# Peptides against a protein of PDB entry 7UQJ: the designs that were tried, part 194

Target 1, 160 residues: chain A of PDB entry 7UQJ
Amino acid sequence: PELYQNFNITPPRGVLFHGPPGTGKTLMARALAASCSSDERKITFFMRKGADILSKWVGEAERQLRLLFEEAKKHQPSIIFFDEIDGLAPVRSSKQEQIHASIVSTLLALMDGMDNRGQVIVIGATNRPDAVDPALRRPGRFDREFYFPLPDVKARFKIL

## One batch from the design tools (peptide; made by RFdiffusion4, then SolubleMPNN)

Design b2_p20_6_s1 (from b2_p20_6, 9 letters changed)
Fold by OpenDDE base, seed 4:
Structure b2_p20_6_s1 (fold): chain B 160 residues (1-160), chain C 160 residues (1-160), chain D 160 residues (1-160), chain A 20 residues (1-20)
Amino acid sequence: as target 1 above (160 residues)
Amino acid sequence: as target 1 above (160 residues)
Amino acid sequence: as target 1 above (160 residues)
Amino acid sequence: SAVQEAVEEAAARLSEQAAA
């Protein structure tokens, strides 16, 4: 918030981490949550898997998303990390995805309903940015994207 | 267990890891499970997210907690790791938390019902120890607390 | 896939990672997903916890497993990583496990129904390979097993 | 926002370091 206040830049509501699996997207999101937490400013980190929201909350996924955003807002400053966000918000073009469409619509509305002054950051991680609904990648949603390349073989040995 | 047996110290029923998100609490809990497991003594590691217990087990969370503790007891020596335990057991003072209150009461009863001689360790991880119900932080429950400071920038590069 | 294509070895439908908890099984599965993903070939990584499939999908666990395998096939090349697979597929000898028996039967059928030429790898991680239903450890299922020893104290500091 | 910038800056640095 403070640096975005200084730059008068509308803080992006969402950051998309994309790249091959195991490139540390989840670890980065956690490490970033860690890095941004000071003794004076404890950040609350919420983690959800996109595929868990669809599979575990059939019929309640929308409500659970709302509750997650409410909890994140209640406990701000916070990070909501969606792992495998392509599992939550696949591209709308596939006919089977009516349940996905309502969940995506709820996520869009929740991201749009976030006051830019809120200390809630949404991080999405995906292996397939092109499988994420383009509506989520628009300005004011997941509008910043970071590519995580495969760590060099030497960098993989540091993660292992 | 063995070290606690050697010191004749009543093994704490629970250990609370707290600190900024991504400080490696989950990784430490896993590494501790690893460290305590020998070829002669395989430790079973159970992982649950507090927010998953509330969200996925609406109406069955109590039963699922009981089953988790029963499974952990059946497969002792074991570690039950609750990630984001503040999502499971928020401070009772917030009026919306009746569902939380029953789950917390069940967790309290399960921790209290653990014979101290059982080879089941409960590890809770939270970014917000002050958001955890104080009843969980009492002696004989999560009575040992470990602070995980932000890894130094160099330590973050080792986790990444 | 490419290495298995070069060796004309029927790619194992499943790989079992076993060893003490926190020996990096989950990290290795992710790092393998990362290692096998190139710029030309993005691998999709699906992660499920065995205990989550039983607990969150009571009555729908079979359907959710089918959907997971269908999604993995749709997004091939893919890795399905089951963390705590002993929580999904415990040894059938315990009388309480009728619900487990149907889920295990579905997982067996899904692994058997995978055409070996599919670019879907299933990785199971367990702390207790002996607690996994032996039917899952048969050829054409989790037929390759990798033991993760306790990293030396120095190696644990690299995972932390 | 400091969190987001630290997230973005650290993500950018790590993305750049991973791209290097």
Scores: peptide ipSAE 0.011, ipTM 0.197, DockQ to the pose 0.027; fails the geometry check
Fold by OpenDDE base, seed 5:
Structure b2_p20_6_s1 (fold): chain B 160 residues (1-160), chain C 160 residues (1-160), chain D 160 residues (1-160), chain A 20 residues (1-20)
Amino acid sequence: as target 1 above (160 residues)
Amino acid sequence: as target 1 above (160 residues)
Amino acid sequence: as target 1 above (160 residues)
Amino acid sequence: SAVQEAVEEAAARLSEQAAA
């Protein structure tokens, strides 16, 4: 919260962490949740995998997304972290269109319906930002993207 | 490099990274590969997901594991990183027993057959170390385990 | 930079990573540098050890710090990572008072002189946050602290 | 091996990160 105010940067509703597998996207998300949590102000961290939302909640994924956002809103300040969000919101041109389209549409509506005054941050992580529906990458959604490259070999040798 | 020498600890053939999702297990594995890689000595980093080995290689998973270990041995020094290794090697008492048992048996044999003189390190990452077949967690296999907890909440609030 | 923008978190001028030795502080700093670097926007990562600044730059440490901050400012967006910052900025009551006091005073002035609009992040890592001069831990400096706890001791003993 | 020590160093660095 405080960090965003000092940069006068409009809190994105959504943050996309992207980069090769195992570049610390999920660690960073948990890191951020932890960092924003104090004894006085515990940030509630909600984590879901995109593929789990599709596979474990077949036929209830939209409802579970709504419940997740409502629960996150009840437990403000909160972070919703979607790991492997490309599994939740693939580009619509993939043949499994209807279920994905409904889930994507629900997620879009939930992100669009988030009041900017709400202390709910949504973080999506993906290894393939281009596999995420471009509608989720628009302003007011996952409009901010962090690349997590492999830590540079030379740089790392210097740190060790 | 230096750390293993200082403890006079026999390099584990296998290292198990475990901890909550997004504690940097995969980042660390890649980071390790990067840190150990110089301009003169590139470490070849092989990454596979446990679930992908089962799902993408149905009927060929054992062969693909053998090929992976052979390729890693050819490209020494190398790291084989199995993300979500609990997906590859679940506890044998789960009803999908035969396919998993064959893959686990193959992985066990590959790890047991790895000469300690080889510059091949196997890193398994899991969110659930207890879901990994105990046979993989024995000496000479994933006999070394690193817990990756959530980085402390208070400390992080200060940074971000 | 981008991470802070995405979370609407004001980039702290200084971020203190603290935790036991080998808690991935340096890894996280690199992961952050990497994560904030894209193909279009390379973050310049400057790394220095606190002890190296004192030992390698005897009599020029203040000048080298100034040059480091100037270079980081020239190569924005940038991260300055001080590993073992407790070696650079010990509590003033330690017998090597004058040299440390001058270096600490220089670092304080450099951090205080950093325009909030600058895309320079300073990350300090320490195993002992209480060994760092409290003046560096004040608002507008290393006002943000991440604890990096040990992954499980038993696990570590097995790996080690 | 350099890889293994760096793995253990960084894993020890992460293990030291997790136990505290």
Scores: peptide ipSAE 0.016, ipTM 0.413, DockQ to the pose 0.072; fails the geometry check
Fold by OpenDDE base, seed 1:
Structure b2_p20_6_s1 (fold): chain B 160 residues (1-160), chain C 160 residues (1-160), chain D 160 residues (1-160), chain A 20 residues (1-20)
Amino acid sequence: as target 1 above (160 residues)
Amino acid sequence: as target 1 above (160 residues)
Amino acid sequence: as target 1 above (160 residues)
Amino acid sequence: SAVQEAVEEAAARLSEQAAA
């Protein structure tokens, strides 16, 4: 309840942070986690890289995602942060596309299976939101998108 | 002059941003670039990942570093930002150590060769300052270090 | 309109960022400014330190604040960021309290005088929200407060 | 908008932690 209220997030919606590299997406996710944690209510922050889900857990990526969501559920209130979530999209190889489709399908099922009373928020960060599977960007999944622009070098930072 | 004054950096010193992943090192580097750019003086921001210097430019990494510094010099005032600069340190393979030593030696030479009148600042970001070659951390190179802490870990950051 | 919509800020509301030093308040303010700037709509970012308003502009601080707000209004959409805004609160000297009261009164009048159609947002950052004049924290002024928790402080920013 | 909402949301949550 409170976590989602503090986020103004309707559960179980995922949050997509997108924008160029080094725009503070990961910092923001951590700041968010810190922000919502009190001395009484420590938010548990889980971080995964999209590329690590593919590369480190070849053949077990689905199981590791399930375990991650179960652990996040055990440690409520919690945030699952997927950094570089577009890294779940493999380079255009048919075999990697199948593995990707399976992993993404598992992630979809896990997000769809989140109890609306759960205190688990999923944040995905990407530099390329268009490289994120459109199925992940649908309502009830990563349906809130937060763009992190570059500090516009054209922004007149007059430190007067 | 102004760039270095705005950074309070004595040229040609490099700046090392260190701290845990997602602490906003890259964001800060970009924000600094933005802050020191005016309508009259656009700072050119060059970004490279340490891992990309090794992996994408196998056998040409030294040449790519030289080209990067030349391009930065042509587009003064400029910032060269090396994200994950510890990624120039290979995993412990003797062959990768030699490649690393050559690349780092090239970077050292490029930093030592920067004209004190140049408007090029080098920023390195790392999660592991101790994994950065100590030679890079000497005066005239990355001799200013800025630590970027995690947002308060009372939030159980289990990086599993 | 859009700046305030993008901030979801009802003008002329000021935003107070508070929290321990090094929590990224300044970074966030810059990231916000960047986030709301597009190629079509450059946000002008003005930065002042609270201590500088007192110390650098002794006897002209009020005039400098007026000029700052006028310049921000000329360069709409804009953000005025007061870093260390508690630094407008002097150390406990009666003379500094009078100067403070005058400066704060001027800032209050400037915030109260902002047209609801203006695209100027005021952000104050402090490490000590309780050291910020309560009059600044009232509705129509810094009426939105945002805490920035310490990143777990094992992270000494040693600016070496 | 969305960044700002995230930042405001981040910031709001940061604020609630201070108020507790």
Scores: peptide ipSAE 0.010, ipTM 0.348, DockQ to the pose 0.122; fails the geometry check

Design b2_p20_6_s1 (from b2_p20_6, 9 letters changed)
Fold by OpenDDE base, seed 2:
Structure b2_p20_6_s1 (fold): chain B 160 residues (1-160), chain C 160 residues (1-160), chain D 160 residues (1-160), chain A 20 residues (1-20)
Amino acid sequence: as target 1 above (160 residues)
Amino acid sequence: as target 1 above (160 residues)
Amino acid sequence: as target 1 above (160 residues)
Amino acid sequence: SAVQEAVEEAAARLSEQAAA
């Protein structure tokens, strides 16, 4: 969307926000959505928690992901924010490979199926980037990563 | 760390933050982490949600807890913050005793295994202190409790 | 309580907050609780996440809901806030009907059992109002709905 | 930066109130 256009930057299809929990990853994703929205160009913001997709939609997570991407595409420009994406897409070689493999494969296919127009941006947030399947971090998927460090005392007092 | 040293107070091993949700328990835990961190002595902050440990690591939650405490010890001084700790450590006598008993027992053992140096502080946050296993609230574990009331209107308007 | 009395409005039994995630639904629910609380009349605020009630209390969610409503009634005036209520009370016709039907039926019965005095207000928050069982949105239950749009950049900076 | 500052600001105000 407009923020990336204004910077002459090709908007990534996927952005990974990682860092200690409550460093503002979710809030940044929403602020990016808001800042990319103008009166002329409203951005639709979708949010899902990784673990909630698994728990709420047992045996239907793949379908819910497809529906989410379809809805995001219908309402473009849009942002899909996956909070706690490591809960949705753990490393394939993890002991939970069998349960998550189909969901990860579906998410990969959905991200690969996105056009280069950057009208649907996917933001994943995690506290553990190394717990996210490396296949999701490849070019054309979550190919930009932003680290959210703990605020220092001074940053926190300036925030206070 | 330094805040407790400055007050000549032995830092508790475990602190329980309880009160209505979004009274700032998580934010306070991070503020305490930041305020106890100096340029000379950086505090590492670890955070996990109680229910996420169960759901993300089915049959491996005990191992993940051990790894978390080992990592916190490696990066001492550190804070381990368990958000929604009642989701991890429900009362043992609950009907869910069988599923949670091993996790609770592991957490108890990990807290009991901590040294008296206060270099690893454990903060648990809950909306329901009475839903947390009383064994966790014994001396040497979560032996200090802080209540987070709802902010009044004036307080909230100052936050806004 | 007092806010609704001051406006000569009969307080709804149930209020549904819906909109994109992190539009401040949870914050608004707490602000309403705080603003309805005076020095003379403190409001007790209860909060639960919909999915947490399911996951933390497998086979006991109905009992936990009853206890929550009893506690809220004991501490009236009070607010019960269900965050992510679509995780607790999905549409009955969903494929998860069998797991959620008893919980939804219990919540319906508890809301129907509330008196007209508005001393216990129930607030549900969802990102997906259409994923909440329509039976919960009927008169005498969640009969008022408030949409939380994405704050524009200016609104978000004013909220911050 | 600005959003992080704003998030951190809201977070910090909540922390001061929880300390009061």
Scores: peptide ipSAE 0.008, ipTM 0.251, DockQ to the pose 0.028; fails the geometry check

Design b2_p20_6_s2 (from b2_p20_6, 11 letters changed)
Fold by OpenDDE base, seed 4:
Structure b2_p20_6_s2 (fold): chain B 160 residues (1-160), chain C 160 residues (1-160), chain D 160 residues (1-160), chain A 20 residues (1-20)
Amino acid sequence: as target 1 above (160 residues)
Amino acid sequence: as target 1 above (160 residues)
Amino acid sequence: as target 1 above (160 residues)
Amino acid sequence: SEVEKAIEEAAALLGKQAAE
């Protein structure tokens, strides 16, 4: 929050990490959380996997998301990391519309409801940014996107 | 294969990457795959997620595993990376025994059936090594285990 | 050592991981070390930060390097990981010549003094490979270099 | 074989970081 205010940048409510699987998205999210934690200012790190939220909380996913955001707000400064966010909020396709639409709407509302002054950062990680609902990728939501390329093959050849 | 023969080391048929989520297990597996690929010797990297194999291939998981290993053998040198292998081969607990037992038995047989001369490496990644069937963690299977600790906070600060 | 002899490859005495900060160099170094440890053959991992060696051991850095290499040799097979090695062995620039020159000379001598049969691997990580003394990047030293590309620069700029 | 060794080397590092 404070950093973004100083730069006259609308604080991203969310950051999308995207790139091939195993490019360090989850690691980076954890690294960011740990690097933002000082002894004076512990960052609370909440991790959820998109597929786990859907599979474990069939019919309760919206409530679980609300509780997660409430808990993150209560324990601010905090990071909410959604691993495999494409599993939580897939592109609205016709055949699975109702359940996914409700979850997407809830997540949108929760991200939109975050005060820009709140010390809650949301990080979504996906291997398929195009599989994430474009509504989540708008300003005030996952409005910052970070591409995680595969480590360069040449880079790896020099290790082995 | 060839490397291990030269060292009088039984080539591990499998390597278990374990540690907290987002510690770079998947990244490392990809990094290893890419680092072993030369222009002259491209390593074929097969990625499967344990939960995806179970969920997408209910009743066909054994066949999919066989096909995966056959394809890996056909495209050797190759790496088979199982992300979240604890989802594919959970510890044999009484209540889910039949399906899990068949998958575990198939994976065991496939790993045991790999010629030690074969250029196929199997990497399993898990956040829960204790949730992986101990039979998979025996010599000739995932007989090498690698712990991925959380990145040190101090180390992260210097990267960002 | 033994592996490299079998491949008719001069065993790299050192491996340079280079790439922008937060590209997983330190993580990769840690992962490589962990992957070499078997139950039968525990790899000893020594981590040092280049800047910490200079700042903590002003006038004793050479001795600390010698002790580190001796300890690594004593506990072989071992990996010595230098994070931010550009802080330890900067390119010889005029104004800081004497102290840096001595440290560089010591590190060169230690790397040159490693028996190619010794089970000590040195990994240097830097964000600035061009800031590392070219003498360290020669055959028999950090003769293997690995580039860790940034997640897409646009992606990083949007996070930080 | 080279891949396996690199994997082994990587994994050994991770294991020791866990033990410290």
Scores: peptide ipSAE 0.008, ipTM 0.387, DockQ to the pose 0.092; fails the geometry check
Fold by OpenDDE base, seed 3:
Structure b2_p20_6_s2 (fold): chain B 160 residues (1-160), chain C 160 residues (1-160), chain D 160 residues (1-160), chain A 20 residues (1-20)
Amino acid sequence: as target 1 above (160 residues)
Amino acid sequence: as target 1 above (160 residues)
Amino acid sequence: as target 1 above (160 residues)
Amino acid sequence: SEVEKAIEEAAALLGKQAAE
């Protein structure tokens, strides 16, 4: 969005935050939403847990994803943050339920359907980047990945 | 423990971090573990998700809690961080499964059984403090609460 | 660079993150690198510890700094993050080894030599801003400073 | 709140630095 436009950086349609639990992925996503927001231009921050979309919206997850992306587009500039995206879009396996395959397909289509001019950033957070469908990690989707390392024991001292 | 003893503050047996998702509760807990850790005195940081204790240890959650507290005591000074503690210790309702009631009771007993001389700090994080059993929020348990506000809309503008 | 250019603000050549250990300075720097990065325009994030540059590159620290800035310029837009920059650029004292004076001089020259059109941001993190050479904190260098406060002394007293 | 405020202040300063 304008964040990236103003940075003359073509906004990734999606950013993957990966790293161990409690390395600040969600905080960072909020911080990004916050930093790009101005008094004149508020960024709308949408947060979803991947597992919650699956568990709460059995049979409607695809519809909820569509609605989320429509709402994000309506309220642009916006950030959609998927916490635990590996829960929403696990790697496609021969043993995966059709539901998971459909959700992944819907998310792929929604990310692909975002106009490059759209001021919607999608951030996915995971502790397991290899558990995220590789199709989501392709160019035009979550093609930027940011590693959130464990604070080094010294950097642990630095987080306090 | 000595952390609190050195600050001449009555050590809470437990601290509740509450606030919206992604306000840095987990990061803060890790930061606290890190800042209180010295080369001479490493703090052992134990992290558990409340929901994971319920889902992974069906019928053994109480035992796993006991083992966690024993391990924390063995490796003192230590921090036990419960992420999403509202998943572990939901408010006691007439509709709660006996399992949830037992887990809450076990956690209460473990927190009450911590000797004031024990160098174990328990940090619970929740997005819903009112979804945490009030018994856990009483003196001698999670008797200190820290609100992690959403980044102020202005401070939101400041993070982007 | 364009970040700053589009805001009509003279891009700081450098940003100083200061505050107690564990206040999220490193996390924020990574987040900024992440937020500014797009599919079409990846920000290259270079991370160095000030102490590591001194300790690993005895007699070559100046060369390593030059190489780092050249690499950052080659891979622009880029962020150079110096963690513990007070270890790299301590305040010039009569007791400082000539090595430290040379490293500080080199870093000053490298920051001064960055073209205002260069898409390289330098972020320094320190727990001791007063231990950083004041020459680095002048306009055209680390002329923007961000305080990462300790979580409220009350919140610390409540956590501890 | 202060780490958030610090992150907010840092991000504010980064946003101001982005805005500058």
Scores: peptide ipSAE 0.007, ipTM 0.390, DockQ to the pose 0.044; fails the geometry check
Fold by OpenDDE base, seed 2:
Structure b2_p20_6_s2 (fold): chain B 160 residues (1-160), chain C 160 residues (1-160), chain D 160 residues (1-160), chain A 20 residues (1-20)
Amino acid sequence: as target 1 above (160 residues)
Amino acid sequence: as target 1 above (160 residues)
Amino acid sequence: as target 1 above (160 residues)
Amino acid sequence: SEVEKAIEEAAALLGKQAAE
């Protein structure tokens, strides 16, 4: 919210960070949460790993996602960060278990149900944007994508 | 090598990055590898996840660690980065399976076997430094530790 | 200070962030200021745009720079961030107006006058490192440089 | 990623400077 207001940017509902492992996707999400938080306006940051949602919340993942979005809405302004979102919402295949399809459908519905005026931003991070369900990458969902390239070998020598 | 040479620092054999998830530990390790790499001196960067070594190389993890260190030595100057190293070398407990003890013992031996003049740096990243075997945190191993704090809510107020 | 002490790194007086527009240089500087601030040690963050120093402080830019460095020194530990520093300190040319030469000379003197033990870090951000006066890029000034490569063009519009 | 890496490098540089 604040980052986008301060930049006069309409906040996306969702932003996809993609790039190789250890390119700082999670750090950027935290930095965004930090930069949006002023003395007057604290941003609440919610972080979840995609694989943890599937593995730790077997049979309750849909409920946990709903609770997460409700909590984020209750603590506005907020950021929901999904690390390894390709683990949460893999590409729809004929081999996709019905459970995974339900979780993806729930996430889609939650993102579609966010009011654009709401102070909740969703950030997904992945090393494999092509492993993310294309339905999540549509307008009104993760309609913003940021590539996180490897720091060039040349750039490093100037930092050290 | 170069980072430490340029700073007139004796290169540690190992560096532990610790701090909350998404505080940029992996990115810093990559940044260090890039910053140590000049046009004249390219640093080879090897990245492994601790959990992947345990799960993907069941029964061969010791061999894979040896091969990794040999390859890093062959491609000097090099950085070996272990992400989630607490997953690779958890604290030795009475409940630690013998397999985990063997992997930790192999990693200890590999770090002890590195010549201090060698151009191989080992970086371990963890969210839980207390979950890393204390034997790895001794002089000549991960003898340098770097805390990666959250971009603190308090720090936000000074940035904005 | 702490980052450099913890790494046993002599703190540079200045760090240059360079890369295409919307590559998060300003965000990084903010995130750095945030991460440098602990519960025990709050870092003061001073942000200025290079063009604003030239345009808003016509005839007083040298004084404003001195005041900024004095204030940063008074509020140690501190970070001074110059966004668009190529607008503040362009390459010295025969066409450089005397005013610009005086401002650059003042910035050089201020950076040279910082005690290396001082807890003031200067960060400059530019889209054009070759447009920055080479005198600023020497040891004891902006002696460290960080390249920020393009997030995909689609990503820029979402950060900006 | 390079921005984040630069952010992370810078954040880690600054985090260490805050720890100094």
Scores: peptide ipSAE 0.009, ipTM 0.402, DockQ to the pose 0.058; fails the geometry check

Design b2_p20_6_s2 (from b2_p20_6, 11 letters changed)
Fold by OpenDDE base, seed 1:
Structure b2_p20_6_s2 (fold): chain B 160 residues (1-160), chain C 160 residues (1-160), chain D 160 residues (1-160), chain A 20 residues (1-20)
Amino acid sequence: as target 1 above (160 residues)
Amino acid sequence: as target 1 above (160 residues)
Amino acid sequence: as target 1 above (160 residues)
Amino acid sequence: SEVEKAIEEAAALLGKQAAE
């Protein structure tokens, strides 16, 4: 409640920081964690890389996500920061990406299962918002998006 | 207006972040962009490296600066961040630096041409504020300067 | 006063940013410095590494801390950021750490000697809050603590 | 404290903006 009351805003279940590499998404998430933390209310900041969850936790990624959310709930008020979330939740392109589908489904369920009154904020950072499964970008999930643009890298490629 | 209203300050046309490498100037500029961006008002953050504009755009640097400012205006509220702006706008030392003079002149004209009510903020980051052309540091341009000191590197050099 | 009035909060004498390496503590401190800085009120940001003060200033560390606080006061509104403050003020483990005890004592005295109305904020960053001398964590010193957790590095070690 | 509020306001602003 109070983490969200201090913001005088309806608590998002998730915030998507999107924008190119080096846009300071990770730093902003950390900044937010620090800025919401007081002596009386230490915010716990959990950082995970999306690609690291896929590569290190092949077969346990779902369990590790559950553990992460449980730990975040235990240590609330807390922030879960997923760096490179597009690495965790790539857009479902082919039927063969069952592993991705299961991890995404688990993340969706975990975000949907967060009590709106819980002091857990999820921040996803991506360089590719269009590569994030649209299901994660729905209300009650990453329903708030902050654009951290680089200078248009496409403008760079049209100039080549 | 509202980007500047949120700061309750007369909107600068440009802000100079100066201080040694790794002082988080880029990150601050990005943090400011994120901190001013809401769901309803996504701030678009344009980053360019000064040296990259000089080296990659030899002969087109002026046009690329114009395009950047047009794109920033189109996507307002927006922040243009020039990292290493001292690389774009070195102090005019010798008459031979015609290329630099033209790029600096273009940047000056673009900053002067910004409507004071426009929601475009220009942030220049430099490690060498004294290496930035003083013309850029005048009112209506980079008329606000924020010092991001390192730990006194001069104190480090007096200790060696 | 006004640095603290803009935030409408009782000015802390010091803020402890704690959390593992690369949690963006340094970057947050810099982000805060820039976000609090306006055209009319340029915040001066002083950064020092705790370990650098100990290693480079053996025998002058106290004097250098005094000079740092004097310079910060002269350039107020200002932020002093101690990166790796646990390197400056390690928990007094052994009686032999007289040098550490003197530096810590000097830092304590400097923080205690800050006028609560002064526009100098001290930010200490540590990866080891428990390695920071508890005397620094008392009211009127680093009396506010912000946790910047990594993903549990211990979870990484249990996975190895 | 002001740094906390600046951090909290920056976080509140970032979180408010993240949450709006």
Scores: peptide ipSAE 0.006, ipTM 0.269, DockQ to the pose 0.048; fails the geometry check

